# Ledger of designs, part 49: peptides against a protein of PDB entry 5IXI

Target 1, 141 residues: chain A of PDB entry 5IXI
Amino acid sequence: TPLLDASSLEYLFAQGQYDLVKCLAPIRDPKTEQDGHDIENECLGMAVLAISHYAMMKKMQLPELPKDISYKRYIPETLNKSIRQRNLLTRMRINNVFKDFLKEFNNKTICDSSVSTHDLKVKYLATLETLTKHYGAEIFE

## One batch from the design tools (peptide; made by RFdiffusion4, then SolubleMPNN)

Design b2_p16_1_s4 (from b2_p16_1, 5 letters changed)
Fold by OpenDDE base, seed 5:
Structure b2_p16_1_s4 (fold): chain B 141 residues (1-141), chain A 16 residues (1-16)
Amino acid sequence: as target 1 above (141 residues)
Amino acid sequence: SWFPDRSEEILELEKL
């Protein structure tokens, strides 16, 4: 695996976010129903990484973020469409779970472990590689 | 795990 300097990592992170959301890097096909749920959870996790990175770059704490901050702009558009088609209670649950996860992640991982924006970019790209069909193969193999 | 220990558990609450 080639070493990525700061500039390359920044570029790939930005492009990776775009590719994931726009489905230019399509997520892998689920093998089972549970696998499909795991994939969705990973996508929501990716949203947490992206939002946390944004907050850190802006030097904003979670209470300072907009109250209506959501995963919707940070997950694959196909998944977002799928979630919007689910019933109200399910959507409410997903929203609440995401909010709790974001809060827990920031409190327990970022604050307690002193995770840097660099670490978030690395984790994002590494997860992107495992989550998508062929993206990142040239970088992480 | 790089994520908090309960991160997967938190996200799985959706299916309950």
Scores: peptide ipSAE 0.036, ipTM 0.654, DockQ to the pose 0.185
Fold by OpenDDE base, seed 3:
Structure b2_p16_1_s4 (fold): chain B 141 residues (1-141), chain A 16 residues (1-16)
Amino acid sequence: as target 1 above (141 residues)
Amino acid sequence: SWFPDRSEEILELEKL
């Protein structure tokens, strides 16, 4: 993998978030129903990375984040529409699991392992490359 | 993976 300096990484991270949410970098087609579930879970994971990065940049702890913070603005718009079509109980469960996931990630992954914002950007872009059809192919080897 | 153990599995189950 070619070396990316800090400025390039910052640019790519910002652009990658926009491209994922706006579906300009469309997620890959699922090969099976299980693969589809894996893709959705990875997208929710991407939201965790993005929110965690935001919190770290703002020097905010999870209890200090807005109460209405959710995955909705950090996942592909197509997936968000799909989730909103599911029944209330399912949507509540997804939200609760996501919040628990975010909490655990913050406490055990970021705080305990001292992960930096730089690391989160690298992880985000690497995951984005695997999730989308051809995004970042020239950057990641 | 950086994600907590079984996190992907839990999310999958809740979506069904």
Scores: peptide ipSAE 0.040, ipTM 0.668, DockQ to the pose 0.291
Fold by OpenDDE base, seed 2:
Structure b2_p16_1_s4 (fold): chain B 141 residues (1-141), chain A 16 residues (1-16)
Amino acid sequence: as target 1 above (141 residues)
Amino acid sequence: SWFPDRSEEILELEKL
């Protein structure tokens, strides 16, 4: 992939987040049931990337983030609706796992590995390419 | 995967 300057990368990252959440860049159709679960997990991972990027840009630590921080505003709206239809205990568990995931990511990936906001944007866009039907071609071709 | 291993735990929750 060609190197993008900082301003272009920032633009694409912001637009990519919006397109994913609003389903303007729809996630790809699952090939199998397992593939569908993998897609959902990747979307939740994308939320972690987005939140972590936000925190880093604001120079905030996780305890400084709002207590109600969640994946809900950072995943495709269709997926969010799907999750809300699942039973209460499952939803609670997903919330807890997500929070633990975010915490662990911050502690070990962000802090220990010295991941930069640039790295997060690159990872986000690369993952977005694999998740969506057509978005990859727009970015890298 | 670049993501932490906890991502696989989410898959397990969907099966419950």
Scores: peptide ipSAE 0.052, ipTM 0.682, DockQ to the pose 0.406; fails the geometry check
Fold by OpenDDE base, seed 4:
Structure b2_p16_1_s4 (fold): chain B 141 residues (1-141), chain A 16 residues (1-16)
Amino acid sequence: as target 1 above (141 residues)
Amino acid sequence: SWFPDRSEEILELEKL
């Protein structure tokens, strides 16, 4: 894996977010039902990374973000559509777990461990490579 | 990894 400079990393992170959400870099096909759930969980984790990065760049605390902040803009559109088709109780649970995860991540991981925006971009791109079918090969080969 | 692992909670809730 070639060493990326700061400007290249910033560009790849922005493009990677767009490609994931717009399904231009489609997520890999699940091998099993459990694998499918793992993929969805990873996508939700990616949303946490993206939102946290946004908040850090804007120097905003979590309470300053809109109370209706959600994963919807930060996960693949196909997955978002799938979640919307699930029953109300399930969707409420997903929302609650996501918000709790986001809060936990910001309080204990970012604040306590002093995680930087650089770290978030690296983690995001590394995860993106594992989640997508063919994306990232040009970067990590 | 510093990334917290709570995503499994979502999987468990969906199975209920």
Scores: peptide ipSAE 0.045, ipTM 0.670, DockQ to the pose 0.343

Design b2_p16_2_s1 (from b2_p16_2, 7 letters changed)
Fold by OpenDDE base, seed 3:
Structure b2_p16_2_s1 (fold): chain B 141 residues (1-141), chain A 16 residues (1-16)
Amino acid sequence: as target 1 above (141 residues)
Amino acid sequence: MIDYSFDKKPKVLLSF
């Protein structure tokens, strides 16, 4: 990927989050049913990255975050609407799994390694390119 | 039935 200065990276990261959530950069069409599940799962991963980045920037530890912290504001609105239509038990499972992902990522990756906010931004944007329709091609190609 | 498709750990979280 091309080298980006700090200001450019900060802008692209902020814009990328907005584009993903507002579906201005819509998620790609799944190739298979499993691919569809993988896409949705990666969106939860993107939410973990975004929340972790936020917490690091605010110098907050995971226990200091609200108990009801959720993926809902950090995933595509279309996916969020889809999840809300699923049955209660499924939604409860998704919530629990997401919390586990967030805790594990914080403990094993953020706390136990030297991952920085810079690393999170780069990974977020790189993954965004793979999840969405033609996003980032002009930036990373 | 409960959908467990989200149980798989996202690839993006494993690649650091």
Scores: peptide ipSAE 0.554, ipTM 0.922, DockQ to the pose 0.835
Fold by OpenDDE base, seed 2:
Structure b2_p16_2_s1 (fold): chain B 141 residues (1-141), chain A 16 residues (1-16)
Amino acid sequence: as target 1 above (141 residues)
Amino acid sequence: MIDYSFDKKPKVLLSF
């Protein structure tokens, strides 16, 4: 992978988030039903990365974030719509699991391992390439 | 029925 300067990485990270959420970089077609579940799960992971990056940039700790923070603004809109159509108990489970992911990532990865915003951007973009159909061909090929 | 497909820890979060 090419070495990107800070400005280029910041731009690509911002654009990548936008493209994922707005489905301009649509998620890839699942190879199997389980692959589809894995893709959706990774999207929640991407939301954790995005929120963690935001918190770090704002120098905010997890308790300082809004209590109603959720994945909804950080996942593909199509997936968000799909989740909203699922039954109440499933949606409750997803909400709780996401909060646990965010809390655990913050405590064990951000705080303990001192992962930087740079690391988050790189990982986000690399994962975005694996989740979407044709994103990043010009960068990762 | 509750969908537990999201219970699995996302791989992206484990790669640090």
Scores: peptide ipSAE 0.573, ipTM 0.928, DockQ to the pose 0.843
Fold by OpenDDE base, seed 4:
Structure b2_p16_2_s1 (fold): chain B 141 residues (1-141), chain A 16 residues (1-16)
Amino acid sequence: as target 1 above (141 residues)
Amino acid sequence: MIDYSFDKKPKVLLSF
């Protein structure tokens, strides 16, 4: 695995977010129904990482984020479209669960464990490789 | 029917 300097990591992280959301790095085909659920869950996890990174970079606490903070702009557009087509109760549940994930991650991982923005970028890119079909092979192989 | 599949904690968040 090539060693990345700070500027390269910053660029790759930004580009990786864009590629995931715009489906330029399409998510992999699920092997089973459970695998499909796992992929969707990890996408929500990626959104938590992205939002947490944003908040840290802007020196914002979680309560300072907009009350309507959402995963919508931080997950693949295809998944966002799929979620929008699910019933209202499901969408409400997803919204609530996501907010709980974000709050818990902020409290237990960001604040208590002092995870850095660097750690978030590395984990984001590493996970991106596992979620997508061909992305990141030149970086992590 | 409510889909509860998203209730499972994402692995990426547990790896820290």
Scores: peptide ipSAE 0.581, ipTM 0.931, DockQ to the pose 0.838
Fold by OpenDDE base, seed 1:
Structure b2_p16_2_s1 (fold): chain B 141 residues (1-141), chain A 16 residues (1-16)
Amino acid sequence: as target 1 above (141 residues)
Amino acid sequence: MIDYSFDKKPKVLLSF
C-alpha cells in the first residue's frame, strides 16, 4: 500500500466525496439484507466524517454549524432518494439518529481523542473503497 | 412501522 503525500490525499478526499455523492463511485451490491443495512449505515458514517472534517477545517464547533445539518448532501444521491421514499416517522428517526452520531463522534472522538483531519481523510477513503464496487483499487492495492 | 435499521452505530465511527 503506497503512502500518499498531503496534497494527493487532500485531492483524493475531495474527489472521493464528490464521487460518492454523485454516484460516480457507486456503492456495492449488498450480499444480504443485513449487508444492505450495513452499507446504508456506513454511508451515514461517511457523512459524519465529512461534516466533522469540514468543521475542523473551518475551525468551527458543532454548535456553530447550522441547526438543521443533514446527511443529505453527504450520502449517495441514490440512497438519499431511497430514504425520501420511506415514511415520515422513519425519516424523522433517521434524522435524529444521525444527529446523535454526529454529536457523539465529535464529543468523544474528535474532542477527547487526537483524531486529525488527516486521520479522517484516510478513514474516509479507506471506507469508500469498501463501500463502492471498484473505487480506489489503483491506490490502495 | 418505523425502520430502526439506522440505529446501529456505523462501524467506521468505531474504528478510531
Scores: peptide ipSAE 0.587, ipTM 0.932, DockQ to the pose 0.828

Design b2_p16_2_s2 (from b2_p16_2, 7 letters changed)
Fold by OpenDDE base, seed 5:
Structure b2_p16_2_s2 (fold): chain B 141 residues (1-141), chain A 16 residues (1-16)
Amino acid sequence: as target 1 above (141 residues)
Amino acid sequence: DIDYSFDKKPKVLLSF
């Protein structure tokens, strides 16, 4: 197994984000309705990781980020379309819940637990593997 | 009706 150095990790993280959003690494089929909800929730989690990583790289605190920060550009396009089809109150709830996730993660995990950008990349890629169909299969071709 | 399914905190955020 090749060594995964910092530059390789950076590349894989960037590519992974692109693949997830553009659905080049499509979300796996849910086994149950609840599994489907879990997958969608984890996608919001992925957005939190991506945004947090961005903020850390830019040396910005959460209050310094644009107030219109959203999950929309950090989740699969298919999920984004699905959410837009839901009623207004549901969409408002999702927006509020996401902001809470981001705020709490920033305060308790990023600031208090000294999580690094490296940690975020590793967790992102590991989670991506669990959410998508046959992610990483090309490595073994 | 409001869908509250997204209220569940993502596992990945709890894994840190």
Scores: peptide ipSAE 0.723, ipTM 0.959, DockQ to the pose 0.843
Fold by OpenDDE base, seed 1:
Structure b2_p16_2_s2 (fold): chain B 141 residues (1-141), chain A 16 residues (1-16)
Amino acid sequence: as target 1 above (141 residues)
Amino acid sequence: DIDYSFDKKPKVLLSF
């Protein structure tokens, strides 16, 4: 596994976000029903990482972000469309759960554990590799 | 009928 310099990591992180959302790096086919749920949950996790990274780079606290922050712009468009087809109560639950994930991650992990933007980028790209079909093979192998 | 499958905390968030 090659060691990436800071500039390369920054580029790959930005490109990886774009590829995930635009489905240029499509998510892998689930092996089981539970695997499918795990993939969807990890996508929400990716959104938490992306938003947290954004806040850290902008030197903003979570309360300073818009109140209506959501996962919608940070997950695969295919998943976003799928969620939009769920019933209202389910969508409301997903929104609330996501906000809890984001709040907890920033309060406990970012603040208390002093996680850096570098750590977020590494975890994001590593997770992206596991979520997608063939992304990052040239980087992480 | 509410889908609660998204309640599971993402593994990546637990990895820190």
Scores: peptide ipSAE 0.725, ipTM 0.959, DockQ to the pose 0.845
Fold by OpenDDE base, seed 4:
Order: structure tokens, then C-alpha cells, then sequence
Structure b2_p16_2_s2 (fold): chain B 141 residues (1-141), chain A 16 residues (1-16)
């Protein structure tokens, strides 16, 4: 795979976030029902990475983030729409689970393991390739 | 019914 300099990685990370959310890099077709659930869960994971990266870049601690911080602006619009159509109890559960993922990742991975913004960008782009139909082929092949 | 499928921790978060 091509070696990416810092500026290229920064650009690709920003563009990758945009492509995922706007569905310009569409989510791959699930092979099974469980695969579909896995894809949706990984999208929440991508949101955790994106928010964590944002917080680190802004030198903000998790408690300093807005109390209504959510996955909504960091996942594919199609998935966001799908979640909005689910029942209230499910949506509440998803919100709570996501906040737990974010808190745990911040406490145990960002703070304790000292993961860098560089690490987040690399993992984000690598995961993006696995979630989408054709994105990232020129980068990771 | 409540959908608990999102309770599964994303693999990418486990990869760190």
C-alpha cells in the first residue's frame, strides 16, 4: 500500500468521514442478518472514533462535550434514518449504549493507553474500507 | 420489543 504522509492522512480522514455520512461511500450489502447488525454496530464504532478525534483535536475532555452528544452526525444518513424509525425504547437503548461506548473508549483507550489522533485516523480509514462497497481500494490494496 | 443488537461492542473499538 502507498505510504501516506501526515497531510494526506489528514485529508483522507476528513474526506472519509464526509463520504461515510453522506453515503458517497455506501455501506456494503450485508451477507446475513448478523452481518447487517455487525455493520450497524461498526458504524457506531466509527462515530466513537470520530468524536474522540474531534475532542482530542479541540483539547476537550469528555465531560466538556455537549450533553446531547450523539452518533447522529457521524454515521451514514441512511442508518440514522433507519434508527429514527425504530421504536422509542430501542432508540433510547441505542443512545445509552453509544454513550457507554464513548465513555469507555475515552477512559480505557484514549486516556489510559494514550492512543493518538494518528491511530484514530488509521483505524477509521481501515474500518471504512471494510464497511463500504468500493471505498479505499487504491489505498489499502 | 427492544432491539438489543447494538449492545455488541464494535470490533474497531476492541482493536485498540
Amino acid sequence: as target 1 above (141 residues)
Amino acid sequence: DIDYSFDKKPKVLLSF
Scores: peptide ipSAE 0.722, ipTM 0.959, DockQ to the pose 0.830
Fold by OpenDDE base, seed 3:
Structure b2_p16_2_s2 (fold): chain B 141 residues (1-141), chain A 16 residues (1-16)
Amino acid sequence: as target 1 above (141 residues)
Amino acid sequence: DIDYSFDKKPKVLLSF
């Protein structure tokens, strides 16, 4: 695979976030019902990575982020619309679970480990390849 | 009813 310098990685990470959210790189079709759930969960994971990266770049700690920080701007728009159609209790559960994911990732991985913004970008792009239709093949093959 | 399918921790967060 081609070696990516810092500038290339920064570009691909920014473009990848945009492509995922705007569905320019649409999520792949699920192979099973459980696969569909896994895809949706990974999208929440992508949101955690994106928010954590943002916070690190801005030198903000998690408590300094807005109380209403959410996955909504960091997941595919199609998935966001799907979630908004679910009942109130389900949406409340998703919000709570996401906040737990974000807190845990921040406390146990970002703070307690030496994970860098570089690491987040690499993992984001690698996961993006597995989530979307044919994305990243030209980059990682 | 409540959908709990999102409770599963994303694989990418476990990969660090």
Scores: peptide ipSAE 0.722, ipTM 0.959, DockQ to the pose 0.820

Design b2_p16_2_s3 (from b2_p16_2, 8 letters changed)
Fold by OpenDDE base, seed 5:
Structure b2_p16_2_s3 (fold): chain B 141 residues (1-141), chain A 16 residues (1-16)
Amino acid sequence: as target 1 above (141 residues)
Amino acid sequence: DIDYGFDKKPKVLQSF
């Protein structure tokens, strides 16, 4: 297996975020309607990871983050467009639940469980592989 | 009423 030092992991994490958002690593086709919902939920979860990592790197607490913090810059652009087409109540729910999950993750997982930025990067990349069609295939070629 | 987002906690967040 390839050796991933700190620098390599940092690069892969940054590239993975870019590829996911820009749809260069497109999300996999859903097998069912519920699978599609699960994919969307995991993408929103990925946004929580990305924001948490950002906050940790900047040594910022959750209340110090901009009040307009949102998933929009941290999910696939195609998914963002889809969400914007949904009704107002659904969009309000997504926004509120996202903020709740971000707060909960920060308090229960980051602050109380000693999760490191390294752990977040590894988890992000591992999950990215499950969400996208052929991510990582080139690494083992 | 059907909800089209965050119907359950993401697995990636639960697995920590």
Scores: peptide ipSAE 0.414, ipTM 0.843, DockQ to the pose 0.655
Fold by OpenDDE base, seed 3:
Structure b2_p16_2_s3 (fold): chain B 141 residues (1-141), chain A 16 residues (1-16)
Amino acid sequence: as target 1 above (141 residues)
Amino acid sequence: DIDYGFDKKPKVLQSF
């Protein structure tokens, strides 16, 4: 596995987000129906990481972020389309739980454990490798 | 499963 300097890591993190959202790094085929659900859940978790990283880079607290902050542009477009097809109550739940997880992650993980933007990028890219079919081979081999 | 979505904390968030 190659050594990644800060500039390379920043670039790869940005590109990784783009590739995930645009489905250029497509999500892996689920092994089971439950695996498919788990993959979707992790994608939503990836959105929490991405937003948290953004907030940290901008030196913004969560209450300072726009009130309409959402997972929608931080998950694969295919998944976003799928979620929009789900019933209103499900979509409301996803929205509320997402906000709760974002708050909890900020309070209990970022603040209390002093997680850095570097940590978020590394975790994001590592998780991206597990979620997608071929991403990260050059980085994690 | 049209009713499923984000009902448990993602593993990626738990692993910190």
Scores: peptide ipSAE 0.413, ipTM 0.847, DockQ to the pose 0.638
Fold by OpenDDE base, seed 4:
Structure b2_p16_2_s3 (fold): chain B 141 residues (1-141), chain A 16 residues (1-16)
Amino acid sequence: as target 1 above (141 residues)
Amino acid sequence: DIDYGFDKKPKVLQSF
């Protein structure tokens, strides 16, 4: 694994988010139904990381974020379309659970454990490699 | 699971 300077890490993190959302780095094919479910969950987890990073960089607390903050702009567009096609109760549950996880992550992980933006970027990129097809091999091999 | 999505805490969040 090559050593990344701060500027390179910042660039790769930004580009990685873009590639994931725009499906330029498409998510990998699920090996099983459960694997597909796990992939979706991890994508939603990635959205929590991305939003948390954004909030930290902007020095904003969760209550200061838009009330309708959601995963929509932070997950693969294909997954977002899929979720939007699910029944109302499912979509409501996903939205509520997402907000709960975001709050929990902020309070218990970022605030209490003093996780840095650097930590978030590294974890995001590492996870991105596991979720996508042939992405990031040059970074983590 | 027929509901799919966020029925368990993502591993990426648990790793911190």
Scores: peptide ipSAE 0.411, ipTM 0.844, DockQ to the pose 0.627
Fold by OpenDDE base, seed 1:
Structure b2_p16_2_s3 (fold): chain B 141 residues (1-141), chain A 16 residues (1-16)
Amino acid sequence: as target 1 above (141 residues)
Amino acid sequence: DIDYGFDKKPKVLQSF
């Protein structure tokens, strides 16, 4: 288990976000239907981490972020396209659930548990490895 | 499943 310095971690976190969204690091094929649902949920979680990290780095509170903040720019483009094809009520629910997760995470985890930006980056990259095909093997294996 | 809509909290958010 290698130890990454601050500069390397910052670089990998930024690049990892880009690779996930642009599908340069494609998400793994689901083993079952339930696995597919789990993957999508974790991608939603990754979006929460990314936005929370952004807010912390900018020293902004959630109410200071755009009112229409969403997961769309923080999940794989392929998944975003898939979601767009789902019915209106489902898409509305996804939007609402995402906002609830984001709010809960920031209130209970970020604020109350004093999670740092470092913690977010580590968790993001570790999760990214589990979600994608062979990503980060050279770093975490 | 086209009707799936994120019905549980992601594990990554629970592990802090």
Scores: peptide ipSAE 0.413, ipTM 0.847, DockQ to the pose 0.585

Design b2_p16_2_s4 (from b2_p16_2, 6 letters changed)
Fold by OpenDDE base, seed 5:
Structure b2_p16_2_s4 (fold): chain B 141 residues (1-141), chain A 16 residues (1-16)
Amino acid sequence: as target 1 above (141 residues)
Amino acid sequence: SIDYSFDKKPKVLLSF
C-alpha cells in the first residue's frame, strides 16, 4: 500500500467524490435485496462524511449549515434518481432519518472523538473502494 | 479515545 501524503490524499478525496457522484466509479451490483439496502446506506454514509468534512473545513457547526442541506449532492446520481422515484412518504422518511443521523454523527463521532478531516478522507476513500466496481485497486492493493 | 461509532455503517434505509 502506497503512502499517501496530505496533498495526495486531498486530491484523491476530491476526485473520489466527483467519481462517485458522477457515477464514473459506479457502485457495485447488489447481490441480494438486503445488500442493495446496505449499499444505499453506505452511500448515504458517504454523504455524511462529505458533508461533515465540508463543515469542518468551513469551521461551521450543524446549525450554521444551510437548512436545505441533504444527501442529494453527495450520493451517486443514479441513486438520487432512484430515490426521487419513490413515494412521498418514503422520501420524507429518508430525508428525516438522514438529517438525524448527520446530527448524531457530528455531535457524537466528530465532537466527542476529535475526528479530523484527515480521518474523514481516509474513511471516505476506503469505503469508496468497497462500494464501487474495481475502484482504487492501484491505491489500496 | 476513539469512538468506534465512526466505523459503524449508517442504518438509514433499514428502518423502512
Scores: peptide ipSAE 0.041, ipTM 0.691, DockQ to the pose 0.073
Fold by OpenDDE base, seed 1:
Structure b2_p16_2_s4 (fold): chain B 141 residues (1-141), chain A 16 residues (1-16)
Amino acid sequence: as target 1 above (141 residues)
Amino acid sequence: SIDYSFDKKPKVLLSF
Protein backbone atom coordinates (compact mmCIF):
# COMPACT_ATOMS: atom_id res chain seq x y z
CA THR B 1 0.00 0.00 0.00
CA PRO B 2 1.79 3.09 -1.23
CA LEU B 3 1.56 6.42 0.53
CA LEU B 4 -0.52 8.88 -1.46
CA ASP B 5 0.46 12.53 -1.49
CA ALA B 6 -2.12 15.26 -0.99
CA SER B 7 -2.64 16.00 -4.67
CA SER B 8 -3.10 12.35 -5.55
CA LEU B 9 -5.53 11.86 -2.69
CA GLU B 10 -7.57 14.88 -3.75
CA TYR B 11 -7.74 13.62 -7.31
CA LEU B 12 -8.74 10.11 -6.30
CA PHE B 13 -11.41 11.42 -3.94
CA ALA B 14 -12.98 13.61 -6.60
CA GLN B 15 -12.80 10.91 -9.23
CA GLY B 16 -14.12 8.32 -6.81
CA GLN B 17 -17.21 10.40 -6.10
CA TYR B 18 -17.87 10.74 -9.80
CA ASP B 19 -17.30 7.07 -10.49
CA LEU B 20 -19.60 5.99 -7.66
CA VAL B 21 -22.48 8.28 -8.58
CA LYS B 22 -22.24 7.60 -12.30
CA CYS B 23 -21.91 3.86 -11.66
CA LEU B 24 -18.61 3.75 -13.51
CA ALA B 25 -17.44 1.97 -10.40
CA PRO B 26 -20.49 -0.22 -9.90
CA ILE B 27 -21.35 -1.39 -6.43
CA ARG B 28 -20.78 -5.05 -5.76
CA ASP B 29 -23.57 -7.57 -6.03
CA PRO B 30 -25.16 -8.37 -2.69
CA LYS B 31 -24.58 -11.90 -1.49
CA THR B 32 -27.55 -11.92 0.89
CA GLU B 33 -30.49 -9.74 1.82
CA GLN B 34 -28.56 -8.40 4.79
CA ASP B 35 -25.59 -7.72 2.55
CA GLY B 36 -27.79 -5.68 0.25
CA HIS B 37 -29.09 -3.68 3.17
CA ASP B 38 -25.55 -3.07 4.39
CA ILE B 39 -24.48 -1.89 0.94
CA GLU B 40 -27.29 0.67 0.80
CA ASN B 41 -26.50 1.95 4.27
CA GLU B 42 -22.84 2.30 3.39
CA CYS B 43 -23.77 4.22 0.25
CA LEU B 44 -25.80 6.62 2.36
CA GLY B 45 -22.81 6.89 4.64
CA MET B 46 -20.70 7.80 1.65
CA ALA B 47 -23.11 10.65 0.98
CA VAL B 48 -22.61 11.92 4.51
CA LEU B 49 -18.85 11.84 4.04
CA ALA B 50 -19.08 13.69 0.74
CA ILE B 51 -21.43 16.36 2.07
CA SER B 52 -19.35 16.84 5.20
CA HIS B 53 -16.20 17.19 3.13
CA TYR B 54 -17.95 19.73 0.93
CA ALA B 55 -19.09 21.74 3.93
CA MET B 56 -15.63 21.71 5.47
CA MET B 57 -13.98 22.80 2.25
CA LYS B 58 -16.47 25.63 1.83
CA LYS B 59 -16.20 26.52 5.53
CA MET B 60 -19.96 26.25 5.88
CA GLN B 61 -22.06 24.76 8.61
CA LEU B 62 -24.97 22.50 7.72
CA PRO B 63 -27.59 25.24 8.19
CA GLU B 64 -25.78 27.25 5.55
CA LEU B 65 -26.16 24.51 2.97
CA PRO B 66 -29.18 24.43 0.68
CA LYS B 67 -32.33 23.76 2.66
CA ASP B 68 -33.13 20.50 0.93
CA ILE B 69 -29.70 18.90 1.07
CA SER B 70 -30.08 15.20 0.42
CA TYR B 71 -28.21 12.08 -0.53
CA LYS B 72 -29.55 12.15 -4.09
CA ARG B 73 -26.48 13.65 -5.73
CA TYR B 74 -24.04 11.58 -3.70
CA ILE B 75 -25.16 7.98 -4.11
CA PRO B 76 -25.12 5.67 -7.12
CA GLU B 77 -27.74 6.67 -9.66
CA THR B 78 -29.09 3.14 -9.65
CA LEU B 79 -29.65 3.25 -5.90
CA ASN B 80 -31.24 6.67 -6.13
CA LYS B 81 -33.72 5.38 -8.68
CA SER B 82 -34.44 2.38 -6.49
CA ILE B 83 -35.15 4.54 -3.46
CA ARG B 84 -37.46 6.81 -5.44
CA GLN B 85 -39.55 3.78 -6.34
CA ARG B 86 -40.19 2.88 -2.71
CA ASN B 87 -43.38 3.93 -0.97
CA LEU B 88 -43.80 7.41 0.46
CA LEU B 89 -43.44 6.43 4.08
CA THR B 90 -40.23 4.54 3.41
CA ARG B 91 -38.78 7.47 1.50
CA MET B 92 -39.77 9.85 4.28
CA ARG B 93 -38.05 7.63 6.81
CA ILE B 94 -34.88 7.43 4.75
CA ASN B 95 -34.86 11.20 4.38
CA ASN B 96 -35.38 11.77 8.08
CA VAL B 97 -32.81 9.23 9.20
CA PHE B 98 -30.29 10.59 6.73
CA LYS B 99 -30.77 14.15 7.91
CA ASP B 100 -30.53 13.07 11.51
CA PHE B 101 -27.35 11.14 10.82
CA LEU B 102 -25.83 14.01 8.89
CA LYS B 103 -26.61 16.36 11.76
CA GLU B 104 -25.16 13.98 14.31
CA PHE B 105 -22.07 13.34 12.23
CA ASN B 106 -21.45 17.04 11.82
CA ASN B 107 -22.03 17.96 15.45
CA LYS B 108 -20.49 15.01 17.23
CA THR B 109 -18.03 13.42 14.82
CA ILE B 110 -16.68 16.41 12.91
CA CYS B 111 -16.92 19.14 15.52
CA ASP B 112 -16.21 17.11 18.65
CA SER B 113 -13.24 15.24 17.19
CA SER B 114 -10.09 15.93 15.23
CA VAL B 115 -11.56 14.68 11.96
CA SER B 116 -10.06 16.47 8.97
CA THR B 117 -10.81 16.59 5.28
CA HIS B 118 -7.90 14.21 4.87
CA ASP B 119 -9.57 11.69 7.15
CA LEU B 120 -12.81 11.96 5.21
CA LYS B 121 -11.08 11.36 1.90
CA VAL B 122 -9.21 8.35 3.20
CA LYS B 123 -12.34 6.85 4.71
CA TYR B 124 -14.31 7.54 1.55
CA LEU B 125 -11.80 5.81 -0.69
CA ALA B 126 -11.37 2.90 1.67
CA THR B 127 -15.13 2.38 1.83
CA LEU B 128 -15.42 2.81 -1.93
CA GLU B 129 -13.04 -0.09 -2.39
CA THR B 130 -15.18 -2.37 -0.25
CA LEU B 131 -18.42 -1.31 -1.93
CA THR B 132 -17.40 -1.63 -5.56
CA LYS B 133 -16.47 -4.62 -7.68
CA HIS B 134 -12.96 -3.78 -8.84
CA TYR B 135 -12.35 -0.13 -8.05
CA GLY B 136 -8.93 0.71 -6.74
CA ALA B 137 -7.42 -2.61 -7.67
CA GLU B 138 -4.49 -0.79 -9.22
CA ILE B 139 -3.95 1.33 -6.10
CA PHE B 140 -4.94 -0.66 -3.04
CA GLU B 141 -3.11 -3.81 -2.03
CA SER A 1 -41.93 -6.77 -2.04
CA ILE A 2 -39.59 -5.76 0.75
CA ASP A 3 -38.67 -2.12 1.19
CA TYR A 4 -35.31 -1.46 2.76
CA SER A 5 -34.87 1.66 4.83
CA PHE A 6 -31.95 3.48 6.35
CA ASP A 7 -32.12 2.11 9.89
CA LYS A 8 -28.48 1.44 10.75
CA LYS A 9 -25.73 3.97 11.19
CA PRO A 10 -22.85 3.52 8.77
CA LYS A 11 -19.56 2.17 10.03
CA VAL A 12 -17.95 5.54 9.38
CA LEU A 13 -19.64 6.99 12.44
CA LEU A 14 -18.19 4.28 14.65
CA SER A 15 -14.70 4.63 13.23
CA PHE A 16 -14.40 8.34 14.01
Scores: peptide ipSAE 0.037, ipTM 0.661, DockQ to the pose 0.554
Fold by OpenDDE base, seed 2:
Structure b2_p16_2_s4 (fold): chain B 141 residues (1-141), chain A 16 residues (1-16)
Amino acid sequence: as target 1 above (141 residues)
Amino acid sequence: SIDYSFDKKPKVLLSF
């Protein structure tokens, strides 16, 4: 991963979020069914990173975020539509597990490990490269 | 490439 200055990293992080959600940088084709599940879990992880970054930038703790905060606006729209087609019990579980993980991530990983917004952006972009088909080839090669 | 140790994943969809 090349060393990027703060301004370049901020730009790439913002653009990467947009490209992922709008499917302009489409997620890679799964090699197996298990790979497909891994990809979807990684997308939910990306949502945690994005939300945590937002909270840190706004200097807000989780209780100060909207109570209806969810992964829905932070994952690929195609995946969001897929999840909406699943049965009610499954959707409820996904929502609850996501919220619990987000809480744990912020309380333990963010606070205890003193992870910075810089770290989150780097992790996000690095993961984005592995998740998508050809995104950022000109940057990460 | 730099990978950080906070690579824990929600593991939400693995069982669904």
Scores: peptide ipSAE 0.041, ipTM 0.705, DockQ to the pose 0.089
Fold by OpenDDE base, seed 4:
Structure b2_p16_2_s4 (fold): chain B 141 residues (1-141), chain A 16 residues (1-16)
Amino acid sequence: as target 1 above (141 residues)
Amino acid sequence: SIDYSFDKKPKVLLSF
């Protein structure tokens, strides 16, 4: 993997988020139904990383974030559309589980483990490579 | 590499 300086990492992280959400770096095709579930869960995990990074950069705690904070702006648009088409109870559960996990992640992982924004960016980009069809090769070859 | 506890997954959609 190439050695990245801080400025390069910032750029790639920002661009990677944009490419994932806008589907310019499309997620890989699932090999099985379970693989599809894993992919979607990883995307939601990516949203947690991105939101946490945003909060840290803005020096905001979870209670200070907008009440409607969600994964919607931080996952592939195709996945967001898919979720919105699912039944109401499913969508409610997804929202609740996501918010609970985000809270737990920030309380236990971010605060207690002293994870930095740098760590979040690295993890995000590394996961992006595994999620997308070909995008990762551009970064980690 | 460094091991972090944030390897945990949300496991949101696995329930569906």
Scores: peptide ipSAE 0.042, ipTM 0.698, DockQ to the pose 0.089

